# Peptides against a protein of PDB entry 4AID: the designs that were tried, part 76

Target 1, 242 residues: chain A of PDB entry 4AID
Amino acid sequence: FDIKRKTIEWGGKTLVLETGRIARQADGAVLATMGETVVLATAVFAKSQKPGQDFFPLTVNYQEKTFAAGKIPGGFFKREGRPSEKETLVSRLIDRPIRPLFVKGFKNEVQVVVTVLQHDLENDPDILGMVAASAALCLSGAPFMGPIGAARVGWVDGAYVLNPTLDEMKESKMDLVVAGTADAVMMVESEIQELSEEIVLGGVNFAHQQMQAVIDAIIDLAEHAAKEPFAFEPEDTDAIKA

## One batch from the design tools (peptide; made by RFdiffusion4, then SolubleMPNN)

Design b2_p15_5_s4 (from b2_p15_5, 6 letters changed)
Fold by OpenDDE base, seed 1:
Structure b2_p15_5_s4 (fold): chain B 242 residues (1-242), chain A 15 residues (1-15)
Amino acid sequence: as target 1 above (242 residues)
Amino acid sequence: MKTAAGLAYIEKYAK
Protein backbone atom coordinates (compact mmCIF):
# COMPACT_ATOMS: atom_id res chain seq x y z
CA PHE B 1 0.00 0.00 0.00
CA ASP B 2 1.32 3.47 -0.86
CA ILE B 3 0.10 5.25 2.29
CA LYS B 4 0.52 9.01 2.45
CA ARG B 5 -0.06 10.80 5.74
CA LYS B 6 -0.04 14.40 6.90
CA THR B 7 -0.04 15.17 10.62
CA ILE B 8 -0.43 18.60 12.20
CA GLU B 9 -1.06 19.98 15.65
CA TRP B 10 -4.34 21.90 15.47
CA GLY B 11 -6.03 23.59 18.43
CA GLY B 12 -3.99 21.48 20.87
CA LYS B 13 -5.06 18.23 19.12
CA THR B 14 -3.36 16.02 16.55
CA LEU B 15 -5.06 16.09 13.14
CA VAL B 16 -4.10 13.22 10.83
CA LEU B 17 -5.02 13.05 7.14
CA GLU B 18 -4.27 9.67 5.55
CA THR B 19 -4.80 8.19 2.08
CA GLY B 20 -3.93 4.93 0.29
CA ARG B 21 -5.02 2.31 2.89
CA ILE B 22 -8.84 2.20 2.44
CA ALA B 23 -11.50 2.85 -0.24
CA ARG B 24 -8.95 2.70 -3.11
CA GLN B 25 -11.82 2.22 -5.61
CA ALA B 26 -12.92 5.84 -5.01
CA ASP B 27 -11.47 8.73 -7.01
CA GLY B 28 -10.38 10.26 -3.67
CA ALA B 29 -10.41 8.71 -0.20
CA VAL B 30 -9.17 10.15 3.10
CA LEU B 31 -9.12 8.86 6.65
CA ALA B 32 -9.15 11.83 8.98
CA THR B 33 -8.46 11.51 12.70
CA MET B 34 -8.68 14.06 15.51
CA GLY B 35 -8.19 12.66 18.98
CA GLU B 36 -9.88 9.26 18.70
CA THR B 37 -12.65 10.47 16.34
CA VAL B 38 -12.15 8.92 12.88
CA VAL B 39 -13.98 9.64 9.62
CA LEU B 40 -13.66 8.25 6.11
CA ALA B 41 -14.41 10.62 3.25
CA THR B 42 -14.76 9.31 -0.30
CA ALA B 43 -15.20 11.29 -3.50
CA VAL B 44 -16.40 9.68 -6.74
CA PHE B 45 -17.18 11.50 -9.98
CA ALA B 46 -18.54 10.42 -13.35
CA LYS B 47 -16.16 10.71 -16.30
CA SER B 48 -18.96 11.89 -18.61
CA GLN B 49 -22.05 14.07 -18.39
CA LYS B 50 -25.48 12.44 -18.76
CA PRO B 51 -27.46 13.47 -21.85
CA GLY B 52 -29.81 16.34 -21.00
CA GLN B 53 -28.12 17.10 -17.64
CA ASP B 54 -28.99 20.76 -16.97
CA PHE B 55 -27.74 21.18 -13.35
CA PHE B 56 -24.63 20.14 -11.39
CA PRO B 57 -25.50 16.76 -9.76
CA LEU B 58 -23.53 16.92 -6.49
CA THR B 59 -24.62 14.59 -3.67
CA VAL B 60 -23.12 14.84 -0.19
CA ASN B 61 -23.94 12.15 2.37
CA TYR B 62 -22.67 12.27 5.95
CA GLN B 63 -23.36 9.07 7.91
CA GLU B 64 -22.83 7.93 11.49
CA LYS B 65 -22.68 4.12 11.07
CA THR B 66 -24.12 1.71 13.64
CA PHE B 67 -20.73 0.01 14.23
CA ALA B 68 -19.62 3.33 15.72
CA ALA B 69 -23.01 3.62 17.54
CA GLY B 70 -21.60 2.14 20.76
CA LYS B 71 -19.68 5.45 21.01
CA ILE B 72 -22.13 7.80 19.18
CA PRO B 73 -24.81 9.52 21.34
CA GLY B 74 -28.28 8.37 20.20
CA GLY B 75 -26.79 5.61 17.97
CA PHE B 76 -29.09 2.91 19.39
CA PHE B 77 -30.97 1.16 16.55
CA LYS B 78 -31.22 3.60 13.65
CA ARG B 79 -32.47 1.42 10.79
CA GLU B 80 -30.16 2.06 7.78
CA GLY B 81 -32.94 3.82 5.79
CA ARG B 82 -33.27 7.49 6.86
CA PRO B 83 -30.62 10.05 7.81
CA SER B 84 -30.97 11.59 11.24
CA GLU B 85 -31.48 15.31 11.68
CA LYS B 86 -27.75 15.60 12.52
CA GLU B 87 -26.70 13.59 9.44
CA THR B 88 -28.93 15.79 7.24
CA LEU B 89 -27.56 18.99 8.79
CA VAL B 90 -23.89 17.96 8.51
CA SER B 91 -24.42 16.81 4.91
CA ARG B 92 -25.62 20.37 4.15
CA LEU B 93 -22.70 21.93 6.09
CA ILE B 94 -20.31 19.98 3.84
CA ASP B 95 -22.31 20.69 0.63
CA ARG B 96 -22.66 24.48 1.06
CA PRO B 97 -18.97 25.49 0.90
CA ILE B 98 -17.85 22.89 -1.71
CA ARG B 99 -20.66 23.30 -4.30
CA PRO B 100 -19.57 26.79 -5.50
CA LEU B 101 -15.94 25.62 -5.91
CA PHE B 102 -16.59 23.25 -8.82
CA VAL B 103 -15.58 24.58 -12.23
CA LYS B 104 -18.49 26.36 -13.91
CA GLY B 105 -20.16 24.14 -16.51
CA PHE B 106 -19.07 20.86 -14.87
CA LYS B 107 -22.24 18.70 -14.79
CA ASN B 108 -20.83 15.21 -14.23
CA GLU B 109 -22.22 13.37 -11.19
CA VAL B 110 -20.19 13.85 -8.01
CA GLN B 111 -20.78 11.85 -4.85
CA VAL B 112 -19.12 12.70 -1.55
CA VAL B 113 -19.66 10.23 1.30
CA VAL B 114 -18.42 10.90 4.82
CA THR B 115 -18.66 7.97 7.24
CA VAL B 116 -17.97 8.25 10.96
CA LEU B 117 -15.91 5.16 11.86
CA GLN B 118 -15.11 6.08 15.47
CA HIS B 119 -16.24 8.76 17.94
CA ASP B 120 -14.27 9.65 21.09
CA LEU B 121 -17.19 11.60 22.68
CA GLU B 122 -14.98 14.72 22.80
CA ASN B 123 -14.29 15.68 19.17
CA ASP B 124 -17.38 16.21 16.99
CA PRO B 125 -16.98 14.43 13.62
CA ASP B 126 -18.75 17.23 11.66
CA ILE B 127 -15.68 19.53 11.37
CA LEU B 128 -13.48 16.51 10.76
CA GLY B 129 -15.95 15.39 8.06
CA MET B 130 -15.76 18.78 6.32
CA VAL B 131 -11.94 18.63 6.32
CA ALA B 132 -11.91 15.02 5.12
CA ALA B 133 -14.40 15.74 2.30
CA SER B 134 -12.27 18.68 1.13
CA ALA B 135 -9.15 16.51 1.17
CA ALA B 136 -10.86 13.63 -0.69
CA LEU B 137 -12.03 16.01 -3.45
CA CYS B 138 -8.53 17.52 -3.78
CA LEU B 139 -7.08 13.99 -4.17
CA SER B 140 -9.75 12.83 -6.67
CA GLY B 141 -8.75 14.81 -9.76
CA ALA B 142 -12.28 16.31 -9.97
CA PRO B 143 -12.49 19.94 -11.20
CA PHE B 144 -12.75 21.27 -7.64
CA MET B 145 -11.15 24.65 -6.84
CA GLY B 146 -10.51 23.79 -3.19
CA PRO B 147 -9.33 22.97 -0.65
CA ILE B 148 -11.67 24.30 1.96
CA GLY B 149 -10.81 24.36 5.61
CA ALA B 150 -13.33 24.30 8.44
CA ALA B 151 -13.38 25.18 12.13
CA ARG B 152 -15.76 25.35 15.07
CA VAL B 153 -15.30 28.30 17.42
CA GLY B 154 -16.58 28.49 20.97
CA TRP B 155 -16.62 31.36 23.46
CA VAL B 156 -15.58 30.06 26.89
CA ASP B 157 -14.50 32.21 29.85
CA GLY B 158 -14.23 35.31 27.63
CA ALA B 159 -11.98 33.70 24.98
CA TYR B 160 -12.23 32.01 21.58
CA VAL B 161 -11.74 28.24 21.66
CA LEU B 162 -10.88 26.31 18.49
CA ASN B 163 -12.92 23.10 18.07
CA PRO B 164 -14.19 22.93 21.66
CA THR B 165 -14.89 19.49 23.06
CA LEU B 166 -18.50 18.43 23.60
CA ASP B 167 -18.01 19.18 27.31
CA GLU B 168 -16.46 22.63 26.66
CA MET B 169 -19.41 23.38 24.33
CA LYS B 170 -21.79 23.08 27.32
CA GLU B 171 -20.08 26.17 28.79
CA SER B 172 -19.73 27.97 25.43
CA LYS B 173 -21.85 31.02 24.58
CA MET B 174 -21.12 30.45 20.87
CA ASP B 175 -21.35 27.57 18.43
CA LEU B 176 -19.80 29.02 15.28
CA VAL B 177 -18.97 26.78 12.30
CA VAL B 178 -16.96 28.42 9.53
CA ALA B 179 -15.74 27.01 6.21
CA GLY B 180 -13.58 28.77 3.66
CA THR B 181 -10.72 28.76 1.19
CA ALA B 182 -7.32 30.32 1.79
CA ASP B 183 -8.71 33.64 0.53
CA ALA B 184 -12.43 33.64 1.41
CA VAL B 185 -15.07 32.61 3.92
CA MET B 186 -17.58 30.41 2.04
CA MET B 187 -19.99 29.47 4.83
CA VAL B 188 -20.95 30.55 8.34
CA GLU B 189 -23.39 28.74 10.61
CA SER B 190 -23.88 30.08 14.13
CA GLU B 191 -25.82 29.68 17.36
CA ILE B 192 -25.13 32.62 19.66
CA GLN B 193 -26.13 33.35 23.27
CA GLU B 194 -26.13 37.09 24.10
CA LEU B 195 -22.81 37.97 22.40
CA SER B 196 -21.95 41.18 20.56
CA GLU B 197 -21.64 41.27 16.76
CA GLU B 198 -17.98 42.24 17.31
CA ILE B 199 -17.27 38.98 19.20
CA VAL B 200 -19.07 36.95 16.48
CA LEU B 201 -17.17 38.67 13.65
CA GLY B 202 -13.94 38.14 15.60
CA GLY B 203 -14.89 34.45 15.84
CA VAL B 204 -15.29 34.22 12.03
CA ASN B 205 -11.87 35.81 11.58
CA PHE B 206 -10.35 33.50 14.22
CA ALA B 207 -11.84 30.45 12.46
CA HIS B 208 -10.55 31.59 9.05
CA GLN B 209 -7.05 32.14 10.47
CA GLN B 210 -7.01 28.78 12.28
CA MET B 211 -8.19 26.81 9.22
CA GLN B 212 -5.14 27.89 7.15
CA ALA B 213 -3.02 25.15 8.76
CA VAL B 214 -5.64 22.60 7.61
CA ILE B 215 -5.74 24.04 4.08
CA ASP B 216 -1.94 23.84 3.92
CA ALA B 217 -2.05 20.24 5.22
CA ILE B 218 -4.56 19.25 2.48
CA ILE B 219 -2.39 20.94 -0.18
CA ASP B 220 0.71 19.09 1.07
CA LEU B 221 -1.17 15.76 1.05
CA ALA B 222 -2.52 16.44 -2.47
CA GLU B 223 0.95 17.32 -3.83
CA HIS B 224 2.10 13.83 -2.76
CA ALA B 225 -1.04 11.75 -3.44
CA ALA B 226 -3.50 13.49 -5.82
CA LYS B 227 -4.57 11.85 -9.06
CA GLU B 228 -3.95 13.68 -12.30
CA PRO B 229 -6.54 16.42 -12.91
CA PHE B 230 -9.52 15.23 -14.92
CA ALA B 231 -9.37 16.62 -18.45
CA PHE B 232 -12.35 18.99 -18.38
CA GLU B 233 -12.90 22.03 -20.54
CA PRO B 234 -16.04 24.05 -19.88
CA GLU B 235 -18.13 24.79 -22.94
CA ASP B 236 -17.42 28.36 -23.96
CA THR B 237 -20.90 29.78 -23.34
CA ASP B 238 -19.71 33.12 -24.74
CA ALA B 239 -19.33 31.54 -28.21
CA ILE B 240 -23.14 30.93 -28.34
CA LYS B 241 -23.81 34.71 -28.09
CA ALA B 242 -22.12 35.44 -31.40
CA MET A 1 5.89 19.24 -9.18
CA LYS A 2 2.43 17.66 -9.01
CA THR A 3 0.21 20.65 -8.43
CA ALA A 4 -2.60 19.68 -6.10
CA ALA A 5 -5.60 18.97 -8.36
CA GLY A 6 -7.60 21.82 -6.81
CA LEU A 7 -4.73 24.28 -7.22
CA ALA A 8 -4.33 23.26 -10.86
CA TYR A 9 -7.99 24.12 -11.45
CA ILE A 10 -7.72 27.42 -9.54
CA GLU A 11 -4.70 28.37 -11.66
CA LYS A 12 -6.52 27.35 -14.85
CA TYR A 13 -9.98 28.82 -14.20
CA ALA A 14 -9.69 31.62 -11.58
CA LYS A 15 -8.88 34.13 -14.37
Scores: peptide ipSAE 0.061, ipTM 0.725, DockQ to the pose 0.307
Fold by OpenDDE base, seed 2:
Structure b2_p15_5_s4 (fold): chain B 242 residues (1-242), chain A 15 residues (1-15)
Amino acid sequence: as target 1 above (242 residues)
Amino acid sequence: MKTAAGLAYIEKYAK
């Protein structure tokens, strides 16, 4: 096994991005760990476009499978087949920032699957799933102009907190999820309690600053482990140069 | 900043 690993300290926690051990049949696969929360992201893309395909067929599936139920809140009650509300939401949180970053004209089927393998009850697998999905796409050879980073920002005791624990989030006046590239914020999702716009905007900026270390970690991993870029001629190359 | 893969993609296919 040719295992590549990147480890960084991020918000006082160790983030590990690993590839080459599992899911090697995918175009890209990343095992991401923060604390004892573990996710597997896989990216698979079709090597041809379906006849008559008129839209970009990206599917993102975040899932907390029953095999992880012993370490996932409420996992014992998860029935096979229908995503939970959380799984649906997180799938959208991953989809939203990555979808615009695919090369224009690329209409090959892309499937991103994020599977929660373990949950520590402190570190939410959603942010980790976003990071892992970004990394898996960057490794895949798909025409994806990432990476994205992601961060959750809390507001606890009058300060920003990067990726607050589930317990810290109970005291937080902010649940702010941000995703972006090195250069731009791509997505904001926020639940705010009695905070000024200034604090919220400051939270977005804080998130974007803090995710740079993750972006850099994904780039470093991709430099060492990415597949050769898929041979695809985009209809519009100008959108790639920006 | 584009990934090395993204840059390599541009260099190879966006010419």
Scores: peptide ipSAE 0.027, ipTM 0.587, DockQ to the pose 0.187; fails the geometry check
Fold by OpenDDE base, seed 5:
Structure b2_p15_5_s4 (fold): chain B 242 residues (1-242), chain A 15 residues (1-15)
Amino acid sequence: as target 1 above (242 residues)
Amino acid sequence: MKTAAGLAYIEKYAK
């Protein structure tokens, strides 16, 4: 296997982005690790548009199908159940910033799947999943104008904390998730307890600054491992509105 | 905590 790996220090944690070992049948596939939390993102896109396709058919699926060995009485595989609330929310968190970044007029089916492989109970796989999905899309050859970065920002003891642990989040007055490109914030989602607008806006700026290292890491990985860009010419949609 | 996919990954690729 031709395995490519990028490793960076990010918020006092090692972020690893790896491609070439798993899901080689996907257009893009990234194994992302932070602490002992591990996610696999895959991107697959159709090489043709479906007849009569009038909208961009992007599907994002985030999955936390945990198997607790030995501590659940009865060892029941939770059947392929309806997505949890968390899985639904995180799927939307990934979808929101990436959807606008596809080339206008591209209506081929795109499927992004993020699977949590391991959870350390310290590092939340949602941010890692956003990063991995961005990386997988950049590797895929799809007409995606990424990368995006993502970050969670907490407010603990009067300071911003990048990607707080689940324990630090219990003391945080802010749960701020930001996603963006190098140049722009694309998405903000926030739960805030009694903080000024100034602190919140400062948190968005802090997130956007801190995600640049991730954006750069995805670019570096893509330079070494991206597939050839899919040959797509956007139809001159300005000629249809005249 | 390992997921079902994580266990399958270890079985397939960590040998």
Scores: peptide ipSAE 0.023, ipTM 0.486, DockQ to the pose 0.022
Fold by OpenDDE base, seed 3:
Structure b2_p15_5_s4 (fold): chain B 242 residues (1-242), chain A 15 residues (1-15)
Amino acid sequence: as target 1 above (242 residues)
Amino acid sequence: MKTAAGLAYIEKYAK
């Protein structure tokens, strides 16, 4: 197997991005690890547009499988078939920043699936899922103008904390999730307790700065493992300012 | 820096 791996230190934790071992039938597949939390992201895209397709058919599915549920807070037997509220929310967190980065006029079906394989009870798999999905798309050859990075920012004891643990988040006055490219913030989702706008804006900037190492890690992985770019030509040559 | 794939799309479609 031609296994490619990138490892970085990120917020005092080891982030590992791996490709080439599993899900080789996907266009892109990345195994991402932070602490002992492990996710698999797969990206698959159709090589043709369906007749009469009028919108971009992107589907993002984040899933926390039952085998990991013995280590997921809330331990209920997930009935196969309906996403939980968390799975629905995280699927949207992944979808929001990636959807605008596809080449305009691309209307081939794209499916991103993020599966939680292991949870350490410290590192939430949502941020890791965003990173893994970005990496899988960059490897796929799809007309995706990524990567995105992602980060969670907490506010604990009067300081920003990158990707706080689930226990640190109990003491945090901020739950700020940011996703973006190297050059731009694409998505902000926030829950804030009695913090100034200045602290929140500083948190967005902190997140965007801290995700650059992840963006660079995805680029390095893609330079060594990406498929050839899919031959796509949009009908409308309207310039995409990247 | 951009991925090789992303760079190819940007070079082709960014004016």
Scores: peptide ipSAE 0.035, ipTM 0.708, DockQ to the pose 0.194

Design b2_p15_6_s1 (from b2_p15_6, 11 letters changed)
Fold by OpenDDE base, seed 2:
Structure b2_p15_6_s1 (fold): chain B 242 residues (1-242), chain A 15 residues (1-15)
Amino acid sequence: as target 1 above (242 residues)
Amino acid sequence: RRAERRAWLAEQLAA
């Protein structure tokens, strides 16, 4: 078993990114842990384009499965069925920042699956899922110009808080989720209670600064564990506009 | 270093 692990301290919590133990049949697979919240991200991509494929077929599926050992609040009767509102929202939060980072012209099917394996009731799996998905894609060999980092920012007692706990979030005047690359913010999603635009913009900047440690951790993991890049030559789509 | 690592990763993924 060639297990690679990266561990960092991030917002006063230990973030662990692990590959090589689980889901080896995926192109990329990352087990990410923060506190006792555990997610598995898998990335799989088709090695050819489907005939007549005119759009980039990226699917992101975030799932909070009730595993027997994890206290998932409200999960006692998740029938195999329609994704919850949360699962749908988090799938979009992961999709939004990663979709534009694929090489133009790549139209092979890509599937990212994030499965919550354990939930500690403190650390939200969404941020962890975003990080894990980014890492899984970077390991996969897919033409993905990542990594992305992600961070949640709260505003508690007049200060920014990185990845507030679910309990700290009850006191927070801001729920700000940011995803980005080392160089750019790619996505912002925010719920704000009576805060100035200045505080919100400061929160975006704070998030982008704080996610750099995660981006570096993913890069370091990829340097040691990434598959060989998939040989993909983008069809010269610019030659058709001449 | 960060830019170099990302450039390396991007070069690997673009190759």
Scores: peptide ipSAE 0.022, ipTM 0.675, DockQ to the pose 0.168
Fold by OpenDDE base, seed 5:
Structure b2_p15_6_s1 (fold): chain B 242 residues (1-242), chain A 15 residues (1-15)
Amino acid sequence: as target 1 above (242 residues)
Amino acid sequence: RRAERRAWLAEQLAA
């Protein structure tokens, strides 16, 4: 097994990104760990476009599967059914920042699946899932112009907290999720209790700064483990307006 | 811009 691993300290926690151990049949696959929370992200893309495909068919599926019965709270009765509200929301949180980063004109099917394998009840798997999905896409050879980083920012005792624990979040006046590239913020989602716009904007900047270490870690992992870029030339769609 | 990031990522991956 050719296992590649990147480990960084991030917000006072160890982030591990691993590839080559699991889901090797995917175009990209990353096992991401923070604390005892573990997620698997897989990226698969079609090598051809479907006839008559008019839109970019990206599907993102975040799953908190019950098979961690005993390591995921409330896991006794998630039947193989409709995504939970949380799974639907997190799937959108991952989709929003990655969708605009695909090469224009790429209309091959792309499937990103993020599966929570373990939850420590301290580290939320959503941020970890965003990071893992970004890494899996960068490894896949898909025409993805990532990586993205992601961060959650809390406001606890008058200070920004990077990736607050679930217990710290109970005391937080802000739940701010940010995703971005090295150069740009791509997505903001925020729940805020009576905070100024200045504090919120400061939180976005703090998140964007703190996620650079994750972006760099994904790049380093990709340098050592990425597949050859898929040979894709976008059709010159500007030539059809002549 | 976007092609430059692919070129940069590809250059970072090819370096």
Scores: peptide ipSAE 0.020, ipTM 0.626, DockQ to the pose 0.112
Fold by OpenDDE base, seed 4:
Structure b2_p15_6_s1 (fold): chain B 242 residues (1-242), chain A 15 residues (1-15)
Amino acid sequence: as target 1 above (242 residues)
Amino acid sequence: RRAERRAWLAEQLAA
C-alpha cells in the first residue's frame, strides 16, 4: 500500500489529507481529517464522452451515511434541514466552485462523492468535504484546473474566526463559506446578522487568505500521488462556443 | 517554490 499523507496546521487544528489506503478503484480518493471529523472524497470520470453529450455531466453527491449517525446526533446541526436538504445544500456548495474549473469542452461524465465517515460535533464536514473533493479531483488526472480551497468564517467577539466550531458558531454573527483558487474567489455563500458589507468583504478576503495553506497542501499531495493527466483535446467546435 | 508548485500543478492539469 503506497499511502501518501499531508498534514498541516490550519486554524489551530490539524488537517490531514491522505490517499492510497481506501477507494483505490476511484480515479482520485482522499481521506480528509480535521479533529475527529473524517470524510472520504472520491472522484471518478469517464474516459470517453457519450455520443450526443451536449452538456458537462458533473454530479456531486455529499452524503452522511447512517453508520456515521451514531457520531452525528441530528440535534447538533444548527441547520434544521432534513438530512436530504443538508446533503443537497452541501453537494451544491461543493459543485459550485469546481464546475467552472473543468476544461472547456470536457463533457465526459464526472462523479464526485463525499462521504462523512465520522463527525466530532465540532468540525463541520462540509468544509472538509469541499477540501477533500478538491484534493480527490487533483489526484484523479481529470482536466480540473484546481485545486480549490474552502473556509468557513465566523464573526465572534468582533473578530474573524476560521472554521468556527459548532459551539463558536452559536455566538457568530456570520456564517460565511468561501471557496476559491489560489488566484480567485469562485464561490461565496453567506448568512449574516446585522453586519456591514465591509466586515463581510473582509471575511471573504480572510477566507481566501486562510485557504491558501490548504491549496498548497493539496498541491503538495498531488505532486507525490496524482495520476498522470488524462489526455484530453477539446474539439475545435467547442472552443468557438466559449 | 510555492508559486512554482502552483504553476507546475496548473501545467499538469492543463496538459
Scores: peptide ipSAE 0.020, ipTM 0.640, DockQ to the pose 0.180
Fold by OpenDDE base, seed 3:
Structure b2_p15_6_s1 (fold): chain B 242 residues (1-242), chain A 15 residues (1-15)
Amino acid sequence: as target 1 above (242 residues)
Amino acid sequence: RRAERRAWLAEQLAA
């Protein structure tokens, strides 16, 4: 087994990105760990377009299994077969920043699946899931112009906090999730309590700066473990309008 | 180094 691993210190926590041990049948697969929270991201893409495919068919599915180690079975409302509100929200948080980074004209089916394997009740698996999905896509050979990084920013005691724990978030006046490339912010989602626009903009900049270490870690992993790029030539759709 | 790695990844993804 050719197991590749990247480890970094990130916001005072160890982030581990691993590939090559599990889900080897996927185009890309990454096991990501922060604290005792563990997620598996898999990326699979079709090697051809469906006849008559007029849109880019990307699906993102984030799943928190009820029996993840460390997760107390809280909430009688996981009806077997429907995503929870959280799972739906996080699937969308992953989808939003990655969707625009695929090469224009690529209309092969892409499926990203993020599965929470373990939850430590401190480190939310959503940010970890975003990072893992980005890494899995970069390893897959799909025409994905990533990586993205992601970060959550809190505001506690008049300071920015990178990836606050679930307990620190109870005291935070800001829940700011940012995703972006090395050069651009791609997505912002925020819940804010009585903070100035200056503090919020500073939070976005802080997030974008802090995610560069994650972007660099994904690139370093991809240099050692990425598949050959899928040979995709976009049809010159501009030539048909002449 | 970091710029070269980003350029390499961009070249691999643009190829």
Scores: peptide ipSAE 0.020, ipTM 0.646, DockQ to the pose 0.185

Design b2_p15_6_s2 (from b2_p15_6, 10 letters changed)
Fold by OpenDDE base, seed 3:
Structure b2_p15_6_s2 (fold): chain B 242 residues (1-242), chain A 15 residues (1-15)
Amino acid sequence: as target 1 above (242 residues)
Amino acid sequence: RRAERRAWLEEQLAK
């Protein structure tokens, strides 16, 4: 196995991005760890467009398996039915910043799957899932103009906190999730308790600054482990408007 | 270093 690993310190925690051990049948696969929270992201894309495909068919699926939280809740097999509200929301948080970064005219089917393998009850797997999905896409050879980074920002005791724990979030006046490229913020989602617009904007800037280390870590991993880029020439859609 | 790494990724994605 050719296992590639990148490790960084991020917000006082160790972030590990690993590829080459598991899910080798995917176009890209990343095992991401922060604290004792562990996620697997896989990216798979079709090598051709379906006849009559008129939109970009991206599917993002985030899944939290009940065994990942170290508690076997007594007797409830979550039947393979509907995603939880959380799984649906996090799938959208991952989808929103990545969707606009695919090359215009690319309409091959893309599937991103993020599976929570372990949860430490301190580090929320959503941010880790966003980072892992970005890394898996950058490794895949898909025409994805990433990476994205992601960060959660709290406001605790009059200061910004990067990726607060679930316990620190109870004391936080802000839950701010930001995703972006090195140059641009792509997505903001926020829940705020009586904070000024200045503090919120400062939180977005803080998040975007702090995610640069993650973006650089994904690029470093991709330099060592990315597949060859998929040969995709977008049809010159400007030639049809003349 | 950072600019070179990004330029490499952008060059790979532009091929």
Scores: peptide ipSAE 0.019, ipTM 0.576, DockQ to the pose 0.180
Fold by OpenDDE base, seed 2:
Structure b2_p15_6_s2 (fold): chain B 242 residues (1-242), chain A 15 residues (1-15)
Amino acid sequence: as target 1 above (242 residues)
Amino acid sequence: RRAERRAWLEEQLAK
């Protein structure tokens, strides 16, 4: 197996991005680890457009599968058949920042699947899933103008905290999730308790600064492990203005 | 380096 790995220190935790061991049949596949939380992101895209396809068919599925009793909170009775509220929310958190980064005119089916393999009860797999999905897309050869980074920001004891643990989040006055490129914020989602707009805006800036190390790590992984880019010529949509 | 790496990735993904 040609296994490529990138390891960085990020918010006082080790982030590992790995490719080449699991899901080799996908266009892109990344195993991401932070603490003992482990996610697998896979990206698959169709090599042709469906006849009559009028919209970009991107599907993002985040799944907290029960792989072992005690490794995922509540893992004894996920009702077969519908995503949880969390799975639905996190799927949207991943979708929102990546959707606008596909090349205009690309209407081939794209499927991003993020599967939680292990949960340590400290590190939320949502941020890790966003990072892994970004990395999997950058490795896939799909016309995706990423990477995105992501970060959660808390406000604990009058300071910003990068990717607070689930226990630190109980003391946090802010749950701020930010995703962006190196140059732009693409998505903000926030729950805030009695904080000024200035503190919130400072949190967005803090998140965007802190995610740069992740963006750089994804680029470094892609330089060593990306597939050949899919030969896609965007239809010249400006030629219809004649 | 960072701008070069991103530009390389963007150039690969635009091919």
Scores: peptide ipSAE 0.018, ipTM 0.589, DockQ to the pose 0.175; fails the geometry check
Fold by OpenDDE base, seed 1:
Structure b2_p15_6_s2 (fold): chain B 242 residues (1-242), chain A 15 residues (1-15)
Amino acid sequence: as target 1 above (242 residues)
Amino acid sequence: RRAERRAWLEEQLAK
């Protein structure tokens, strides 16, 4: 098996990005691990546009499947059915920063699926899922102008904490999720308890600085494992208005 | 190094 792996230390934890072991039929597939939390991201894209396609058909599906339920304490048999509120929210958190980064005029169907395979009850799979989805897209050959990084920032004992554990989050006055490129913040989502705007803005900057190591890790993985870029030239829509 | 790797990835993904 031609397995490519990138390992970094990130916020005092080991982040592992792996490709080539699982889901090799996808255009991109990444197994991401932090602590004992494990997610699989897959990216698949159509090699042609559907006739009459007028919008970019991106679908993002984050799922905490019950096949991990032997590894998620308290996991009821979630009926194969409607996404939970969490799964719907995290799917949107992944969608928001990646959607603008596709080449303008690309209207081929893209499907990103993030599956939680294991949960350690310390490391939230949402951030790991965002990172894995970014990596899977960068490996796929799709015209995606990523990578994105992502980070959660807490405020505990008067300091920023990168990717706080679920227990540290109980004491945190901030739940700040940030996603961005190397050059820009693309998405912010925040729950805040009586903190100044200055602390929140400082948290966004802290997140953006800390995610750079993840962005660099995805780039390094892509240099060694990315597929050939899909040959796509956007139709010059300005030439059709003349 | 970092800027070069990013520029490489952006160039590959813009093709």
Scores: peptide ipSAE 0.020, ipTM 0.625, DockQ to the pose 0.180
Fold by OpenDDE base, seed 5:
Structure b2_p15_6_s2 (fold): chain B 242 residues (1-242), chain A 15 residues (1-15)
Amino acid sequence: as target 1 above (242 residues)
Amino acid sequence: RRAERRAWLEEQLAK
């Protein structure tokens, strides 16, 4: 197996992005690890558009149902039950920043699946899932103008904290999730307890700065491991309005 | 409310 790995220090934790071990049938697949939290992101896209497809059919599915605390359970995909509220929210959290980065006019079906394989009860798999999904798309050859980075920012003891642990988050006055490209913030989600707008804006800027290392890590991984870009020519949709 | 706050944040970050 040609396994390619990128490792960075990120917020005082080791982030590992790995491809080539698991889910090789996907167009892109990334195993991402931070602490003992492990997620698998897979990206699959159709090589043709369905007849009459009028919208971009992107599906993002984040799943936590298979983790046992501290173990990758070998062998129980628990039944495809209805997504939890958390799984639904995180699926949307991943969808929002990636959806606008697909080339306009691309209407082939795209499926992103993020599976939490292990959870350490310290590092939330949502941010890791966003990073892994971005990386998987960049590896896939899909016409995705990523990568995105992502970060969670806390406000603990009057300071910004990058990717606070679940325990640190109990003391945090802010839960700020940011996703963006190198150049732009694409998504902000925030839960805030009576903080000034200035602190929140500073948190977004802090997140955007801190995610650059992740963006660079995804680019480096993609330079080594990406598939050839899918040959896609968008129909000139602007020529039909004359 | 959440959407309006996002649009405002995005507008402030674009300045």
Scores: peptide ipSAE 0.017, ipTM 0.579, DockQ to the pose 0.026

